# Ledger of designs, part 52: peptides against a protein of PDB entry 4Y8H

Target 1, 222 residues: chain A of PDB entry 4Y8H
Amino acid sequence: TTIVGVKFNNGVVIAADTRSTQGPIVADKNCAKLHRISPKIWCAGAGTAADTEAVTQLIGSNIELHSLYTSREPRVVSALQMLKQHLFKYQGHIGAYLIVAGVDPTGSHLFSIHAHGSTDVGYYLSLGSGSLAAMAVLESHWKQDLTKEEAIKLASDAIQAGIWNDLGSGSNVDVCVMEIGKDAEYLRNYLTPNVREEKQKSYKFPRGTTAVLKESIVNICD

## One batch from the design tools (peptide; made by RFdiffusion4, then SolubleMPNN)

Design b2_p20_1_s1 (from b2_p20_1, 8 letters changed)
Fold by OpenDDE base, seed 2:
Structure b2_p20_1_s1 (fold): chain B 222 residues (1-222), chain A 20 residues (1-20)
Amino acid sequence: as target 1 above (222 residues)
Amino acid sequence: SAEALQQQLDERAAARAAAE
């Protein structure tokens, strides 16, 4: 897995690859690793896919109830705190590594959380087996005051670095953009770099076609 | 439901803790 988050001037973008693996086998080429916690708070998950999905759904439900109770839009820090408390309770046995991002009345936010409940903050973050490949791109090309388009490009380039250089990452790039004052924009399969062009050549050899393995032209004219 | 999700997570965590 490769997941990233990038802050830009008016919001935050998260992105993920779409490979799911079971040991050495690619189980799914188009797994969704971006999860909605609330309309304007999204999470990218690495680690155990079932655990990341379950914990993000649980926190999403709790955040919805909290929002209704307080009559306030949910805050990213509230989601982070709830995730932290639950993951700490499980003492790392729930294999969820998350990039949590969103917009709320206090602005745009980007955090990471590890399976034991440790948290980080930054303008750009990467997690998963492809995180080092992604971070190499982020460190090389990140600048202050990114535009939305520059941030989407940077995030997608970082995911592609994971796809190309990490065996645990692959297939497509999913993106979610959370801009202040707008609805979240979920871009499923924003990039599909591994779409094999339809093999124009039908390798349907007619029945009875024998592969010619070697051809030698011998000039017999003396 | 949130309760069902919580129970599933608790059971998964307990099973993994017992395997270690």
Scores: peptide ipSAE 0.236, ipTM 0.822, DockQ to the pose 0.806
Fold by OpenDDE base, seed 3:
Structure b2_p20_1_s1 (fold): chain B 222 residues (1-222), chain A 20 residues (1-20)
Amino acid sequence: as target 1 above (222 residues)
Amino acid sequence: SAEALQQQLDERAAARAAAE
C-alpha cells in the first residue's frame, strides 16, 4: 500500500494506490483505500483493509451522531481523537494505519494515526509499504503554497512512485480533494497507468496453454 | 449499526490478542 496526504493553499488532498495483497498474492487490483468519515473528512488506510474499513465506518457513525447532537459540522480533530481512543483501546491489535484529512470550520487539516493510537501532523505525509518511495517524491517536490492542481499532481506522483517501486502497491491512483468552502471531490481511478493496452495481436495461444488465473509478485530480494 | 461494528472490532481484537 501507498497512501499520501498533501496540504495545499486552500485545502488538503489524499491519495492511494488500489492494490490489495494477501501475502505474495494480488487479491484485488482495484480496491478502495480512501474512506469517508464525513462529507468533508476522509481518510486513507494502510494495514489490514478490513480493520481500516471497520474503524473508519465506526468513527463515521459516531461523528454523524455527534454532528446531529451538536448541530455542528464535524471537526477533523474530533475524528482524530475518536480514532485515537479506539485504536489505543485495542493496543495495536487492530492493524489500522491512517492518513486522516479534511476541512472544517477551523480550516484544513492533515494527520496520521498508527495502530497503537500515536498521531502525527504535517503538510505532507505518507504511509504503507510504499511510503519511502512516496516520501522521496514528496520531499523532493513539496513546497509551501501549493495550488490544488500542484497538490493533486504531487500526491499522484508520490503514489505512482509507490506503484513502481513497491511490490505491495499497484494498479490505479485514487484521489480525494477537500477544499475549503467546497464539497469533497472523490476521484476514483484518477490515474490508471497500468491499463493493459488492448493487445494489438490476438495471440491465439495453441491449445494447451493454461490461462494465468492468478498473478503473484514475489519480492526476490531480502 | 455502530454497535455491530464495535462488536466486530472487539471480537477481532480479542481473537488476535489470544493468538499472540
Scores: peptide ipSAE 0.261, ipTM 0.833, DockQ to the pose 0.883
Fold by OpenDDE base, seed 4:
Structure b2_p20_1_s1 (fold): chain B 222 residues (1-222), chain A 20 residues (1-20)
Amino acid sequence: as target 1 above (222 residues)
Amino acid sequence: SAEALQQQLDERAAARAAAE
């Protein structure tokens, strides 16, 4: 997995690859690793997919209830705190590594959280097996005062670095853009770099293009 | 339900803790 978050001048972008693996096997080429906690608070998940989904759904439900109770838009820090409390309770046994991002009345936010409940803050973050490849791109190209478009590009480039360099990452790039004063924009399969364009040239090799040098028929029915 | 999710997480965590 490669997941990233990037702040820009008026919001935050998160992105993820779409490969799911089970050991050496690619289980899913187009899994969704971006999860909605609330309309304007999204997370990217690495680790155990079922754990990330369950935790984010649980927190999403709790945030919704909290929002209704307080009659306020949910805050990213509230979601982070709830995630932290739950993950800490499980002491790393729930394998959820999350980049949590969003916009709220206090502004735009970007956090990471690890399975033990530790949290980080930054203008750009990466997690997952492809995080080092992603971080190399982020460190090289991040600047202050990114535009929305620059941040989307940077995040996407960072995910692609994971896709190309990490065996645990692959296929497509999903993006979610959370801009202040706007609805969140979830861009499923924003990039599909591995969609082999239909080989424009169908090399239909005519039958016989490969010369059969030797044919031996071994009758195995004795 | 949130309760069902909580229970699932608790069970998963307990199972993994017991395996270590």
Scores: peptide ipSAE 0.244, ipTM 0.825, DockQ to the pose 0.824
Fold by OpenDDE base, seed 5:
Structure b2_p20_1_s1 (fold): chain B 222 residues (1-222), chain A 20 residues (1-20)
Amino acid sequence: as target 1 above (222 residues)
Amino acid sequence: SAEALQQQLDERAAARAAAE
């Protein structure tokens, strides 16, 4: 997995790859790793997919109830605190690594949470097995006062670095943009770089291109 | 429900803690 978050001048963008793996097997080529906590608060999940989904749904439900009772828009820091408390309670046994981002009446926010409940703050963040590849791009190209378009590009480039360099990452790029004063924009499959171009050349080697010198059939069934 | 999700997470955490 490669997940990233990038702050821009008027909001925050998060992005993720879409590969799901079970050991060495690609289980899903188009897994959704961006989760909605509230309309304007989204997270990207790495680690155990079922755990990330369950935790984010739990917090999303609690935030919705809280918002209804208070008649207030939910705050990113409230979601962060709730996530932190739950993950800390589980002492890392819930394998959820999250980038939490959103906009609220206090502004735009970007945080990360680790499975033990530790939290980080930054203008740009990456998590997952592809995080180092993503961070190399972020560190090289991040600047202050990014535009929305620059931030989307930077985030997508960082995810692509994970896709190309990390075996645990692959397929497509999903993006969610949360801009102050706007609705969240979820861009499912914003980039599809691995759409197999129509195989231009059928490498049908003619029969006989490589001479089989020796065949040995080994019965592996004892 | 939030309660069902909480229970599921608690059970998963307990199972993993016992396996360590």
Scores: peptide ipSAE 0.251, ipTM 0.833, DockQ to the pose 0.821

Design b2_p20_1_s2 (from b2_p20_1, 11 letters changed)
Fold by OpenDDE base, seed 1:
Structure b2_p20_1_s2 (fold): chain B 222 residues (1-222), chain A 20 residues (1-20)
Amino acid sequence: as target 1 above (222 residues)
Amino acid sequence: MAAELEAQLRERAAARAAAA
């Protein structure tokens, strides 16, 4: 997996690759690794796909309840704290490595969470097996005061570095853009650089291509 | 029914155990 987050002047972008693996096997070529915690708070997951999805759904449900009870919009720091405390409770046995990002009434936020419940903050972050490939692009091209378009490009270029260089990463680039004062923009398959060419030949033959040379009816009931 | 649900739960658990 390659997941990234990049802050820009008026928001945050997260991106992910779409390969799921089971050891040396590609289990899914086009899985979704971007999860919605709330309408304006999204998470990218690396590690155990079950655990990333299940923990983000659990915290998403609790954030919705918390928002309703408090009559306040969900905050990224509340999601971060709930995720952190949950993961820490399970001492790394929940194999979720997360980039949590979003916009709330306090602004735009970008955080990472590790399976043992540690958390980091940054203007750009990468996680997963492709994180070093992604970070090489981020460190080379990140600047202060990125535009939305520059941040989407930087995030997608960083995911592509994972797709091309990491065995655990592949297929497509998914993007989610969270801009202050706008709805979250989920761009599923924003880039599809690995579309397989059409098969040159079909293995479907017309019926009757194989001639029946002999027929025999055998009674198998005594 | 139970065996199909267990197979689906195992397939979901196996799909979930896929390292992303």
Scores: peptide ipSAE 0.024, ipTM 0.371, DockQ to the pose 0.081; fails the geometry check
Fold by OpenDDE base, seed 5:
Structure b2_p20_1_s2 (fold): chain B 222 residues (1-222), chain A 20 residues (1-20)
Amino acid sequence: as target 1 above (222 residues)
Amino acid sequence: MAAELEAQLRERAAARAAAA
């Protein structure tokens, strides 16, 4: 997996690859690794796909209840705190590595969470097996005061570095853009650089490729 | 928009016993 988050002037973008793996096997070529916690708070998940989904749904439900109870829009820091406390309770046995991002009445936020419940903050972040490939792109091209378009490009280029160089990453780029004062823009398959070309040749063997040299019919009923 | 996204996300959640 390669997941990234990048802050820009008026919001935050997260992006992910779309490969799911079971050891050496590609289980899904086009999985969704971006999860909605609330309308304006999204996360990208690496690690165990079931754990990333289950924990984000659980916290998403609790955030909705909390929002209704408090009559307030959900805050990214509330989601962060609930996630980290839950993950810490399970001492890393819940294999969820998350980049949590969003916009709320306090501004735009970008955080990471490790399975043991540690949290980081940054203007750009990467997680997953492709994180080093992504980080090489981020460190080379990140600047302050990114535009929305520059941030989407940078995040997409960082995911592509994972797609091309990490065995655990592949297929497509998914993007979610969270801009202050707008709805979240989920760009499913924003880039599809690995569309399988038409097979150049048919592997259907012509009749007679394997000659029958001898046939014998044996009656097995007495 | 949100409902179609939820439907697409739900169909794929069933396959998620794999490592991400």
Scores: peptide ipSAE 0.025, ipTM 0.425, DockQ to the pose 0.056; fails the geometry check
Fold by OpenDDE base, seed 3:
Structure b2_p20_1_s2 (fold): chain B 222 residues (1-222), chain A 20 residues (1-20)
Amino acid sequence: as target 1 above (222 residues)
Amino acid sequence: MAAELEAQLRERAAARAAAA
């Protein structure tokens, strides 16, 4: 997995690759690793896919209840706190590594959470097996005061570094853009750099291409 | 409040990065 988050001048972008793996096996070529916690708070998940999905749904539900109870829009720091306390309670047994990002009445926010419940803050972040490949791009090209378009490009280039250089990453780039004063823009398959080319030849041979050398009918019922 | 919390989280992240 390669997941990234990048802050820009008026919001935050998160991006992810779309490969799911089971050891050396590609389990899914086009999985979704971007999860909605609330309308304007999204996260990217690395680690155990089931745990990332389940924990984000659980906290998403609790954030909705909290929003209703408080009569307030959900805050990214509230989601962060709920996630970290939950993950810490389970002492890293919930294998969720998250980049949590969003916009709220207090501005744009970008955080990371590790499975043991530690949290970090940054202007750019990467997690997953492709995080070093992504971070090499981020460290090379990140600048302060990025535009929306520059941040989307930087995030997508960082995910592509994971796609090309990390065995655990691949297929497509998903993006979610959270801009202050706008709805979240979820861009599923924003880039599809691994479309399979058309096969040059058909493997449908004419009947009889392989000769039948012997036929035998066996009665299996006595 | 949220800016203070982000500042506190940054200070905690910086303190953890300095302790690592």
Scores: peptide ipSAE 0.000, ipTM 0.203, DockQ to the pose 0.030
Fold by OpenDDE base, seed 4:
Structure b2_p20_1_s2 (fold): chain B 222 residues (1-222), chain A 20 residues (1-20)
Amino acid sequence: as target 1 above (222 residues)
Amino acid sequence: MAAELEAQLRERAAARAAAA
């Protein structure tokens, strides 16, 4: 997995690759790794796919209840705190590594969470097996005061570095843009750089292409 | 609260960078 987050002048973008793996097997070529916690708070997940989905759904439901109870829009820091406390309680046994981002009445936020419940903050972040490939791009091209378009490009380029260089990452780039004063823009398959070309050969053979060399009938009933 | 948490996280990140 390669997941990234990048802050820009008026919001935050998160992005992810779309490969799911089971050891050496590609289980899914186009899985979704971007999860909605609330309308304006999204999360990218690395680690165990079931744990990332389940924990984000659990916190998403609790954030909605908290929002209703407080009569306030959900805050990214509330989601962060709830996620980290939950993950810490399970001492890293919930295999969720998360980039949590969003916009709220206090501004735009970008955080990361590790499975043991530690949290980080930054203007750009990467997690997953492709995180070093992504970080190489981020460190090379990140600047202050990014535009929305520059941040989407930077995030997408960082995910592509994971796609090309990390065995655990591949296929497509998903993006979610959270801009202050706007709805979240979820861009499923924003880039599809691995579309399979048409097969050069057809392997449709007529019946009888494999000759029957011998037939034998064996009675298996007395 | 959010600004304080970001400040605390920034201080922790700076402290980790200084300890490395």
Scores: peptide ipSAE 0.000, ipTM 0.199, DockQ to the pose 0.029

Design b2_p20_1_s3 (from b2_p20_1, 8 letters changed)
Fold by OpenDDE base, seed 4:
Structure b2_p20_1_s3 (fold): chain B 222 residues (1-222), chain A 20 residues (1-20)
Amino acid sequence: as target 1 above (222 residues)
Amino acid sequence: MAEELQKQLDARAEARRAAE
C-alpha cells in the first residue's frame, strides 16, 4: 500500500494506490483505500484492510452522533482523537494505519495514526509499504503554499512512485480533495496507468486441438 | 483493563475540554 496526504493553500488532498495483497498474491487490483468518516473528513488506510474499513466506519458513526449532539460540523481532531483512543485501547491488534484529513470550521487538517494509537501532524505524510518511495517524491517536490492542482499532482506522483517501486502497491491512483468551503471531491481511479491492453491473439482453441494419443478404460466394478 | 483505560481517556478528554 501507498497512501499520502498533502496540504495545500485552501485544503487537503489524500491519495492511495488500489492494490490489495495477500502475501505474494494480488487479491484485488482495484480496491478502495479511501474511506469517508464524514462528508468533509476522509482517511486513507494501510495495514489490514478489514480493520481500516471497520474502524473508520465505527468512528464515522460516532462522529455523526457527536455532530448531532453538539450541533456542530465534525472536526478532524475529533475523528483523530476517537481513532487514536480506539486503536490505543486495542494495543496495536487493530492493524489500521491511517492518514486522516479533512476540512472543518477550524480549517484544513492532515494527520496520521499508527495502529498503537500514536499520531503525527504534517503538511505532507505517507504511510504503507510504499511510503518511502512516496516520501522520496514528497521531499523532492513539496513546497509551501501549494495550489490545489499542484497538491493533486504531487500526491498522485507520490502514489505513482509507490505503484512503480513498491511490490505491495499497484494499479490505480485514487484521490480525495477536501477544499475549504466546498464539498469533498472523491476521484475514484483518478489515474489508471496500468490498463491492460487488449490481447492480440485469442487463446481459445477448438475441441480436439490436443490429440488424444492413448485411451484406457479401466473397469473398477467387478 | 480496557474499561479503565477508556475511563482514563474520557477523563483526559474532559479535562482538555475544560481547559479550552
Scores: peptide ipSAE 0.000, ipTM 0.201, DockQ to the pose 0.032
Fold by OpenDDE base, seed 3:
Structure b2_p20_1_s3 (fold): chain B 222 residues (1-222), chain A 20 residues (1-20)
Amino acid sequence: as target 1 above (222 residues)
Amino acid sequence: MAEELQKQLDARAEARRAAE
């Protein structure tokens, strides 16, 4: 997995690759690693796919209830706190590594969470097996005061570094843009750089291509 | 907690601006 988050002048972008793996096996070529916690709060998940999905749904549900109870738009820091307390309670046994991002009445936010419940803040972050490949791009090209377009490009380039260089990452780039004063823009398969070309020939041989060399009938009943 | 996280962000922003 390669997941990234990048802050820009008026919001935050998160991006992810779309490969799911089971050891050396590609389990899914086009999985979704971007999860909605609330309309304007999204996260990217690395680690155990079931745990990332389940924990984000649980916190998403509780954030909705909290928002209704308080009559307030949900805050990214509230989601962060709920996630970290939940993960800490399970002492890292829930294998969720998250980049949490969003916009709320206090502004745009970007955080990371590890499975043991530690949290970090940054203007650019990467997690997953492709995080070093992504971070090499981020460290090389990140600057302050990024535009929306520059941040989308930077995040996409960082995910592509994971796609090309990390065995655990691959296929497509998903993006979610959260801009202040706008709805979240979820760009499923924003880039699809790994579409397989048409095969030059069919490998479906005609019946009879493999000759029957011999046939025998054996009676196994006396 | 939110204020502390914001302070950390602001401090990191200032450190980067000072390095440019």
Scores: peptide ipSAE 0.000, ipTM 0.289, DockQ to the pose 0.020; fails the geometry check
Fold by OpenDDE base, seed 5:
Structure b2_p20_1_s3 (fold): chain B 222 residues (1-222), chain A 20 residues (1-20)
Amino acid sequence: as target 1 above (222 residues)
Amino acid sequence: MAEELQKQLDARAEARRAAE
């Protein structure tokens, strides 16, 4: 997995690859790793796919209840705190590594969470097996005061570095853009750099390619 | 872009059905 977050002048972008793996096997070529916690708070997940989905849904439900109870829009720091406390309680046994990002009445936010419940803050972040490949791009091209378009490009280039160089990453780039004063823009399959061409050869041989040497029909009913 | 990917996936699904 390669997941990234990049803060820009008026919001935050997160991006992910779309490969799911089971050891050496590609289980899904086009899985979704971007999860909605609330309308304006999204998360990218690395680690155990079931744990990332389940924990983000659980916290998403609790954030909705909290928002209704307080009559306030959900805050990214509230989601961060709930996720952190939940993951810490399970001492890293919930294999969720998350980049949490969003916009709220206090501004734009970008955080990371590790399975043991540690949290970081930054203007750019990467997690997953492709995180070093992504971080090489981020460290080389990140600047202050990024535009929306520059941040989407930087995040997409960082995910592509994971797609091309990390065995655990592949297929497509998904993007979610959260800009202050706008709805979240979820760009499913924003880039599709690994569209497989049609196979030039068929392995379907004509009937009769292998001769039937002997056939026997046995009635098994006495 | 999502529509073009879907068209490519649909075209592959049709080509796979036409080859059956």
Scores: peptide ipSAE 0.000, ipTM 0.197, DockQ to the pose 0.017
Fold by OpenDDE base, seed 2:
Structure b2_p20_1_s3 (fold): chain B 222 residues (1-222), chain A 20 residues (1-20)
Amino acid sequence: as target 1 above (222 residues)
Amino acid sequence: MAEELQKQLDARAEARRAAE
């Protein structure tokens, strides 16, 4: 997995690859690793796919209840706190590594969470097996005061570095853009760089392609 | 089915890139 987050002048972008693996096997070529916690708070997940989905759904439900109870829009720091406390309670046994991003009445936010409940903050972040490949791109091309378009490009280029260089990453790039004063823009399969071309030949050969060298008929019944 | 889905995904990706 390769997941990234990048802050820009008026919001935050997160991106992910779409490969799911079971050891050496590609289980899914086009899985979704971007999860909605609330309308304007999204998460990218690495680690155990079931754990990342389940924990983000649980916190999403609790954030909705909290929002209704307080009559306030959900805050990214509230989601961060709920996620880290839940993960810490399970002592790293919930295999969720998350990039949490969003916009709220206090501005745009970008955080990471590890399975043991530690948290980081940054202007750009990467997690997963492809994180070093992604970080090489981020460290080379990140600047202050990125535009929306520059941030989408940078995040997409960082995910592509994971797709090309990490065995655990592949297929497509998913993007979610969260801009202040706008709805979240979920860009499923923003890039599809691994489309399979039409097969030049069929694996169906005509009858008789393999010569019969010998035939033997054995009577089994007397 | 897989090829048609891929064509639809590619067309959507192109439309997004053209709108930016």
Scores: peptide ipSAE 0.000, ipTM 0.194, DockQ to the pose 0.017

